Peptides against a protein of PDB entry 6RGO. Designs and how they scored, part 23

Target 1, 392 residues: chain A of PDB entry 6RGO
Amino acid sequence: MALKLLGFNQDATCFSVISSNKGVTIYNCDPFGKCFELEKSTSNDEELDFLVEMLFSTSLIAVVDKTIGASKRKKLKIVNTKRKATICELTFPHEIMDVIMNRKIICVVLKSDQIFVYDISCMKLLRTIDVRGEKLKSTSKFRNSEAVGDIGVRVSLSTDNNSILCYSSYSKSDKENAPLNDIVVFDALKCIQINVLPAVHQSNIVCIACSPDGMLMATASEKGTIIRVFKTIDTENDEPILVNEFRRGSRPSRISEMKFNHDNTLLACVGESDTIHIFALPVTTTEADANEDDTLQQSSHSLSSSINGLQYISKGLANRFGKIIVSKIPTQSQQRHVAYIKIPENAKYRIGFPKDTTNTIHICGEDGNYLVYSIPRNEVGPCTLVKSNTFD

## One batch from the design tools (peptide)

Design b1_p12_2_s2 (made by RFdiffusion4, then SolubleMPNN; from b1_p12_2, 5 letters changed)
Fold by OpenDDE base, seed 1:
Structure b1_p12_2_s2 (fold): chain B 392 residues (1-392), chain A 12 residues (1-12)
Amino acid sequence: as target 1 above (392 residues)
Amino acid sequence: SAVEELNELLSE
């Protein structure tokens, strides 16, 4: 049977899949088993397509049926999984491309490059962000809406209550075909733009991850060779702070998903490659816990020694065309993975970090495998398989 | 109401 993975919830306690014969199934990770099933509404042999976002381990899900008819693709359902009932329904002017949520906010991304921000507690609209309209104000040129192929606005939301929204925006260029290579950081609760990171890649951004606390974001372009990590809110001299630049690989390969772990010490990425990559982030010592004098001279060969200093994105090369060239970190200072998982070639996987165990990763595949891996702490190498289950 | 049910689920 063809399985399609939807992903993990925010704490990796559950994952959702589409089964061609059953519809949407949600699995619990521990104990492993089916916890919810949404039956296929149609007897047709049509390929099922859904968006499903689960709010942590709660009985709240957001569902979009993308399978049949242009009307359903514009309809968001909020569903109580315990009652198997729709709580409310919202209809949009355009097809829904993505849905993200936390305990405060739900964001709906449309094919029109609009982001609708709602208070989840009452489904009240707080803001409509028009990413195209922001561009039109900058460029004064009408874009033909049709020429944006498979490249749409990408979003990520912090899983905390601060509700930091990161989204891709169009660069300020006189060219009609400006890439989606800017990042806007938005406070979704206050409905204010708090930062703009211009031209973070040379091509369109296809993947964004926000940290759980909203303090960091990771970005990848269509090339998927380099991942950049930035501070979301903090700036230095009104310039974006680049924390890390990671090399996933030398060959172009699309990154489909990235996740931070719950303590911001690890960043994982998955996509079209046979390898899940896990990168170590520098522990930002908050100055507060300087007091415990515990002289444990454990000769931890701190992976910290190759943290070449914070390379500020200097304004220095304003090219004649007003493009802020993000100063590429020299290829020699690009960090590689600290851990990896090999996956079957051409198998689509999703990733999740459990809250309780910062050194474990959950993965699931369209091959019907749910796998738990241990991440090595003190060595660069493969992750160790701890648990495996199968699903259909 | 839908708002009451949303607040119940947000408290899980």
Scores: peptide ipSAE 0.658, ipTM 0.973, DockQ to the pose 0.885
Fold by OpenDDE base, seed 3:
Formats: structure tokens, sequence, C-alpha cells
Structure b1_p12_2_s2 (fold): chain B 392 residues (1-392), chain A 12 residues (1-12)
């Protein structure tokens, strides 16, 4: 059967798929099985397309029917999966491109490059972010709306209650074709902009991930060769906001999804390549608890690979417009993956990190495979397959 | 109401 993957929920307890014959199916990961099915509303042989965002393991889903010819592309339905009932429906002026949520906030991304931020508890609009309007304030030139292919505003939301929203924005360059290569960090609860990261890539940003706590974000461009990890908030210490650069590969390949694990120790990426890459993040030791003098002389010769303290003189060259240029990490300090999974060529996969096991990753494929892998802790190498299931 | 049902599901 033709399957289309929608992805995992926030804690990887469930994943969603589109079956050409059935419509939307949600699977539970453990115990493995179908937990919800949304039947196809139309008898037409039209290729089904949906957005489905699930709130953790709850009975709350957001659904958008994106099927071609459907007038429903502008409609967000909030559905109770236990009752199979629509709780509420919102209609937008433009096609819905993405929907993300946590226990506090739901964000709706439109084809107009607008982000609508709602309080999920009452579906009250908190903010409309107009990414084009911000561009138009910065650039005198109108974007011709028609010429934009697959390049739209990308978003990611922290899964915690802090509700840190990261989104791609247009560079303030006077160029007609200003790339979506700035990042805005936004507090979705307070409706305030926290930070702006200018020109984080040379080309459009096509993938963003926020950490569960909203303290980190990862970005990838259309090239998908370099992943950058940033702090979302400027620390009072002159610490570089760019914490890591990872090299996925030498060949360009689109990254479709990135995820942090629940403790911010790992970043996974998947896309058009035959390989899921997993990167280790530096543990930010908050210096706060280092004061307990527990002198346990455990002589563990941890091979402190002395990453020579090249004092990255953050030459904060404020450009003529007061924008902090994010210092690029030299190519020599670009880290590679610590672990990987080989996947079939041309099979689209999605990834999720379960909450209870920080060294486990869930993956599912349009080939009908649901796979659980163990991530090696102390060695660079392949992940080990722990569990496999199939779905139709 | 829709708000009551939303709050019930958000507590799951």
Amino acid sequence: as target 1 above (392 residues)
Amino acid sequence: SAVEELNELLSE
C-alpha cells in the first residue's frame, strides 16, 4: 500500500501515517498497535494529504485535510480521538502549511508566511506573527508571492511549558530574493521576541528543531551538509550562542526532520539520505551544583580529549545595522555523527526520542517498518536494532 | 463546552 508518514508525537509514544485506502491511522509504539483511525471522507482516487499533530499520548489531535481540491486546506480541526469527534474548527485566510503544539500553545503556519499563536486551553489567539510584514519593513521590495516553491517559514516549539518558538525569517538584505536564513526566538506565552540570529546559513533554512526545554535549537539549510546548534537565550556570560556545528555529510541532501532527545545530549537528523545521523551535544554543566566538595578520588582516566581552548574571540563585529555576526566554527572543529542508522534508499523515515530511555530512538518508514534502536554510548558506530514491527 | 473538553484532554 502507499503509506505517507506524518511523524511521531512529542514523546515518541505514538506515530501517525496516511494509508491511501484507510485515511489517517495512529499507532501506539508500546504495546505496538493501532490506537486511532480517521476514515477517508472522499471516494475519489485523489492522493490523500494531511497534517496531524498529536498532543503527547493524549486523545487530542489537530487535523488539517490538505488533499488537492479540498476546500479544507484552510481549516484546522481539533479532534478528540476517543470520541472520534471534532471539538472545534478554525478557518484561516490561507492554506495551512504546518501545525505544532504543546500543553500550552498551538501554532499554525500559513502559506502567507504568517504564524498564528493560540492558547490551546481555549483556542484564543495570542499573537499573529507576520514574517512577510517584518521583511517588508526591512526591505522596500515586495516579494512576488507566486515564485516560492517548497521554501516557506519553518517553525519548532519546545515541548515544555516554557513554549519557546523558533522560526525562520527573511534576512534584512535589500536583495529581492532575501533568503529565509535568519532565526527568531520567541516566547509564545509572553508573546515577546527573545532573540534574533542573523544569517545562520547562507541559503534558506529548511529544518529547525527546538530542544524539549527550549534552551537549544538546531538548524539546517537546503544544502543539509552542516547542522548548527545554538543557545536560544543569550547568557550574561560572553559565551558563544553557537554551541556546535555538525557535519552530516559532504554531499548535499535535504534534512526533513531533526529531534533532540529529552536530556539535550543527542541530536538526530533524517532526510533524503540513506542514513539517520545522531550527534552528541556537549553537556552544559550548569556550574551551580559544583560546590559540593565530595572528594571521591575516582581516578577514572576519562580521555579528556583536550579540545584545545582556541579562545574563539567572539569578534562581535556589529555590521552597519548592529546585527551580531554569528561567528562560524572553523571547518576543522566540525564534529561528525557519533552514531548512525542505515535506512532504505528512497524510503522516507521519521524519528522520535522516547522520554524514558535517552539512548533509544524510534524510527518509522513509508516501507511500513517501525523500528527501535539503541544508541551506543561510548563508541562511534551503528545503532543496534532492539525491536521491529510492521504496519500497513 | 469545547473549552471544558479541551481542558479535560489537556489534563490527560
Scores: peptide ipSAE 0.657, ipTM 0.973, DockQ to the pose 0.892
Fold by OpenDDE base, seed 4:
Structure b1_p12_2_s2 (fold): chain B 392 residues (1-392), chain A 12 residues (1-12)
Amino acid sequence: as target 1 above (392 residues)
Amino acid sequence: SAVEELNELLSE
């Protein structure tokens, strides 16, 4: 049967799949088994297409039936899985492209490049973000929506209650074909733009991951060769802080998903390649625990080395070509993965990090495999398979 | 209500 993976929930305790015969199935990871099934609405041999977002291990799911006709593709159902009942239904002006949530916020991404931000507790609309309207305020020409292929607004939301929303936006370049290569960082609770990271890639951003705490963001372009990790909120001299630049590969390959682990020490990526890559992040020592009173008198020899290097700022002729404010992303040394998982060629996989085990990754494939891997800490190498299950 | 049910589920 053709399986289509919808992905893991926020804590990787569950994953969702579309089965061509059954509809949506949600699996629990431990103990492994079916926890919910949503039957297909029709007897027709139509290719099933759904969006399903699950709120952690709760009985709350958001569902969009994309299988049949333009009307259902515009409907978001909030479903109680215990009751098997729709709590509420929202209808949008355009097709729903993505749905993300945490315990505070639901974000609904439309084909119109709009993001609708809701308070999940009451389904009140907090904000409509019009990414295209923001572009149109900068660029006078309506691009007809037809010729923008598989490239839409990408979003990621922090899994914590801070509800940091990262989304791709159009560059303010006067070019009619401005790419979706800016990132906006948005406080979804307060409905305030916190930061803007301009031109983080040369091409459209196709994948974004926010850290669980919302302090870090990973981005990948259509090329998928480089992953960049930025601070979301913090800036240095009003410039974006690049924390890491990772090289996934030398060959272009689409990255479909990225995830941080729960302690921000690892970033995983998956896509069209035969390899899941896991990168190590520098541990941001939160300065909090420095209060231990260890009185060790180590003599502060003041090496005062006065490097006086007056580099002359030559005022050379800035010619008329529009200032592409290429944010000088500092050329950090491109790091490779610290760990990897080989996956079958042409199998789509999804990834999740469990909360309780920072060195474990959950993966599931459209091949019907659910796999748990241990990530090596001290050595660069393959992950070790710890558990495997199959699903249909 | 739908809001009461949402709040119940959000407490899980």
Scores: peptide ipSAE 0.666, ipTM 0.974, DockQ to the pose 0.883
Fold by OpenDDE base, seed 2:
Structure b1_p12_2_s2 (fold): chain B 392 residues (1-392), chain A 12 residues (1-12)
Amino acid sequence: as target 1 above (392 residues)
Amino acid sequence: SAVEELNELLSE
């Protein structure tokens, strides 16, 4: 059967798939099994397309039927899976491209490059963000570029209650073809812009991940060769703080998804390549006050790879192309993965980090495999398969 | 109401 992956929920306790014959199925990861099915509303042999976002392990899902008719593609359904009932429906002026949520906020991304931010508790609209709006004062040319190019606004939301929203924005450059290479950090609860990271890549940003606590963000461009990790809120001298720069590979390959683990120690990425890459983030030892007493020598063998190379982004290399965040990180200090998983080249995979096990990753494939891997702590190498299940 | 049902599910 043709499977299409929708992805894991925020804590990787469940994942969602589209089955060509059945509609949407949600699987529980442990114990492994079907927990919800949404049947196909139409008997037509049309290719099923859905957006499904699940709120953790709750009975709340957001659903968009993208299969049939322009009207359904503009409707968000909030569904109670326990009752199998629609709680409410919202209709948008444009096609829904993405939906993301946490326990406070639901964000709806439209094909118009608008982000609608709602209070999930009452479905009240808090903000409409127009990502084009700063530029649209001049050229009313709606590019009817039927370039069905997958170049749109990308979003990520913190899974915590702080509700830090990161989204891609158009560079302020007067160029008609300004890339989506800026990042805006937005407090979705207060509806305040916190930070702007200008030109984090040279090309359009195609993937963003926010950390669960909203303190970090990862970005990848269309090239998918370099992943950059930034602080979201903190700035040094009004300049963005680059925490890490990772090299996925030398060959261009699209990254479709990135995720942090729950303690911000790992970043995983997946995409069109045969390899899921896992990168280690430096544990910022907060010098918690060494109050004297409890001698538990947890020999945290911090892998003291003293990455001395927090090279400040100095203002000086304003090369002729605008303030590109040129990582001062020498190409030699670009960290590689610490772990990897080999996957079939032609199978799309999705990734999730479970909350309870920081060194475990869940993956699922359009090949019908749900796999649990252990991530090596002390060695650079392959992940170890711990559990496997199949789904149809 | 829809709001009461949303708040019930958000407490799960």
Scores: peptide ipSAE 0.662, ipTM 0.974, DockQ to the pose 0.889

Design b1_p12_2_s3 (made by RFdiffusion4, then SolubleMPNN; from b1_p12_2, 5 letters changed)
Fold by OpenDDE base, seed 1:
Structure b1_p12_2_s3 (fold): chain B 392 residues (1-392), chain A 12 residues (1-12)
Amino acid sequence: as target 1 above (392 residues)
Amino acid sequence: SAVKELQELLSE
């Protein structure tokens, strides 16, 4: 039976799948089992396609039917899973490409490169962001909308109430085909642009992750060889702060998903490769808790010791065109994964971090496997399988 | 109302 993965919710307590015969199914992770099913509306052997976003462990889901007809692809349904009923419906002028939410905000990304920001508590529109319109203000030339293939605006939202929205934008270039390689950081509650990170990659950004607290963001381009982590809000001399540069691999491979764990100590990535990579982030010691005198001389060979001084080369090399280019970290200082999971070749997987266990990762595959792994703390190596379940 | 039901679910 063909399965298509939709992903985990924000706390990795549930994941969503499309089954060709059943429609959308939501699984609970612990205890493992089906918690909701959305039946297929049509008897046709059409390939099912949906967007489904679940709000944590709540009975609230956002659903877009991508399968049948141009009208349904423009319709967002907010559904109560306990009642199996639509609460409200929104219709958009263009096809919905993505939906993301937290307890305050829902963002809807359209094929028109527009982001609609709503107050989720009342479904009131707060802002329409026109990423193309922002580009057109910088460049007089209309892009033919048809020539932008599978590369659209990417978004990520903090899972906290601060509701930091990160999205890809078009670089300020006189070229008609300027890449989606800028990042905008936006306060979705206040509807204010906080920061702009110019040209964070050489090619289009295809994956973005925001940290749960909205203080960090990870970015990957179409090449998927390098992951960059930035501060979202903080700047140094009005320049973006690059915190980390990770090497996923030497061969190009698309990254489909990245996630931070709940304490911002780990970043995981998954995509077209046979390997889920987990990277360690430097613990930003907030100066506050320096008071506990606990003399535990545990020779924690902290993985921090091999972090040779990231000289904050915040020196944005102004290129010959006055563009701030984020200085590439020298290839020798690019960090590799600290942990990994091997997955079947050509199997699509999704990742989630549970809130209660910072060293545990949940994964699910289109092969029908739901797997729980323990992440090693003190060594670089494979994750250990702790639990496995199967689904259909 | 839809708004009341949304607020109830957001409190879960």
Scores: peptide ipSAE 0.666, ipTM 0.974, DockQ to the pose 0.888
Fold by OpenDDE base, seed 2:
Structure b1_p12_2_s3 (fold): chain B 392 residues (1-392), chain A 12 residues (1-12)
Amino acid sequence: as target 1 above (392 residues)
Amino acid sequence: SAVKELQELLSE
């Protein structure tokens, strides 16, 4: 049977899959088993396509039927899984490309490069963000929407109540073909733009991850060779703060998903490669709680890889020389993964970090495997398989 | 109402 992965929920307690024969199935991770099933509404042998976002372990899901020929690709359904009933439906002017949510906000990304931001408690529209609107003042040419299938606005939302929304935006370059290589940081509750990170990559951004607390953001371009981690809110001298630059590999490979763990100590990435990569983030010891006396000499072998070079992405040099001088952290200071998982080359995988175990990762594959791995702490190496289950 | 049901689910 062809399985298509939808992904994990925010705390990796559940994951969603499309089965060609059944429709959408949601699995619980522990205890492992089916917790919800949504039957396909059409008897046709059409390839099923859905968006399903689950709100943590709650009975609230957002569903979009994206199946070809379905008149439903513009409809968001909010469903109560306990009642198996639609609570409300929203219809959009364009096809829904993505849906993300937390306990406060739901964001709907359209094929028009619009982001609709709603208060989830009442489904009130708070903001429509037009990502093209800043550029459309100059270039009336709608790129023929057919060829732009794979390059759209990418979004990530903090899982906390701060509701920090990160999205890709078009660079202000007068070039007709400006890449989606800027990031906007947006307070989704207050509907205020907090920050703009210009030209974080040379090509379009295809993957974004926001940390659970919204303080960090990871970005990857179409090349997928370098991952950059930035502070979202904090700036130094009105310049973006680059915290880390990670090398996934030397060969181009698309990254489909990235996630931070719940304490911002790890970043995982998955995509078209045979390897899930896990990177360590420096623990920012907030100096604050240094007062309590407890002399537990935990030899924090701070792997003080002294990332000496906080390289400022100076705004000023980008404009003058037409080369986006992303001040590349010297290739010597590019960190590699600390851990990895080997996966089948032809199987799409999704990743999730459970809340209760910072050194555990959940993965699921279109091969029907749900796997739990332990991440090594003190050495660079493979993750250890702890638990495995199969689904169909 | 739909709003009441949303608020109930958001409290889970």
Scores: peptide ipSAE 0.667, ipTM 0.974, DockQ to the pose 0.893
Fold by OpenDDE base, seed 3:
Structure b1_p12_2_s3 (fold): chain B 392 residues (1-392), chain A 12 residues (1-12)
Amino acid sequence: as target 1 above (392 residues)
Amino acid sequence: SAVKELQELLSE
């Protein structure tokens, strides 16, 4: 059967798929099996398209029917999976492009480049973010919305209660074709902009991941060759906001998904390539635990790759062109993957990190494979397959 | 109410 993957929930306990014959199916990862099915409402041979966001292991899902010709593309349904009942329905002025949630917030991204932020507990609108309206304040020229293909506003939300929202925004360049290469960091609970990261890539950002705690953010452009990791908050210490640059590959390839593990030690990416890449992040030692004097002289040869080469270009020129946050990290300091998984070139895969096992990754494919891999800790190499299941 | 049901599911 033709399967379309929707992805894993936040803790990788479940994943969602579209079956051409059945509609939406949610699988539980352990024990492996079907836990929910949403039947196809239409007898038409139309290619089914859905957004389905699940809230962790709860009976709460957000559903959008994106099927072509469906008037439902503007409708968000909140569904109780246990009751198979719609709790509430919201209608938007434009097509829904994305939905993301945690236990506090649900964000709805529209084709209009608007982000609607709701308190999930009552579905009260907290904020409307107009990414185009911000652009129009900075750029005099309306882009005709029709000609911009698969390039829209990208979002990611922290899975914790801090509810840090990262979204792509248009560069303030007066160019008619300003790319979506800025990032805004937003406190979704307080409705306050925390930070703006200008020009984090040369081309449009196509993938964003926020860490579970909202402290880190990863970005990839249309090229998908370089992944950048940033701190979301400016630390009072003059520490660089750019903490890592990873090289996925030499050839351009679109990254469809990135995820951090639950302890911010790993970043995985998947896309159009035959390889899932896993990168190691430096452990940010919060200074708080440094007080226990335990003199274990474990000679951790900290690969302190001395990023000594950041010549501080003096403060004076930075005022006219917004802070060049992306100092050109020398190509020599670009870290490679620490682990990888080979996947079929023609099968789309999705990734998830389980909460309880930080060195385990869940993957599922449109080939009907659900796979659990162990990530090597002390060596660079392939991940080891631990468990496999099939689904239809 | 829808709000009550949302709050129940958010506590799961």
Scores: peptide ipSAE 0.665, ipTM 0.974, DockQ to the pose 0.838
Fold by OpenDDE base, seed 4:
Structure b1_p12_2_s3 (fold): chain B 392 residues (1-392), chain A 12 residues (1-12)
Amino acid sequence: as target 1 above (392 residues)
Amino acid sequence: SAVKELQELLSE
């Protein structure tokens, strides 16, 4: 059967799959098994397409049926999985491209480059962000939606209650063809723009990950060769703070997903390549005042890679429009992965980090494999397979 | 109400 992966929930306790014959299936990771099924609404041999976002291990899911016609693609259903009932339905003016949520916020991304931000507790609209409208306040004409391929607004939301939303925006360049290479950091609860990171890549951003606490974000462009990690809120001299620049590879390859682990020590990426890459992040020692003597020897085997260098973003080459481009870290200081997983070529995989085990990664493939890997802490090398299950 | 049900699910 053709499987299509929808991905893991926020804590990697569940993952969602489209099965061509059954519709949507949600699997529990531990114990492994089916926990929910959503039957296809039609008997037709149409290719099933859904968006499903699950709220942690709760009985709340957001569902968009994209299989049939323009009308369903504009409908968001909030479903109680225990009751198998729709709680509410929202209809949007345009096709839904993405849905992301946490315990406070649900964000709906439209093909119109609009982000609708809701209070999930009551489904009240808090904000409509018009990424094109922000561009149009600069002299740039509407790109007709037809010729811009698979590149839309990308979003990521912190999994915590702070609800930091990172989204890709159009560079304020007077070019009609401005790329989606700016990042906006937005407090989704207060509906306030916190930060803007201009021109974080030279091409469109195709992948964003926010850390669980919302303090870090990772970005990748269409090239997928370099991943940049920034602070979301903090700035230095009103300039964005580049924490890390990772090299995934030398060859262009699309990154489809990135995830931070729950303690911000690891960043994983997956995409069209045969390799999941895992990068180590420098532990930001919050200087917690060293006063209280509580001797809990948590053997945090910090990978002692003394990456002391907060590399100042030197004022990059001003483009012809005087805009700061994020300077590239010298190629010699570009970090490689600390760990990797080999995956089958042409199989799409999704990744998730479980909350309770910061050195474990969950992966699932359109090949029907659910795999749990242990991440090496002291050595650069392959991850070790700990558990495997199959699904259909 | 839908709001009550949402609040119940968000407490899980």
Scores: peptide ipSAE 0.669, ipTM 0.974, DockQ to the pose 0.888

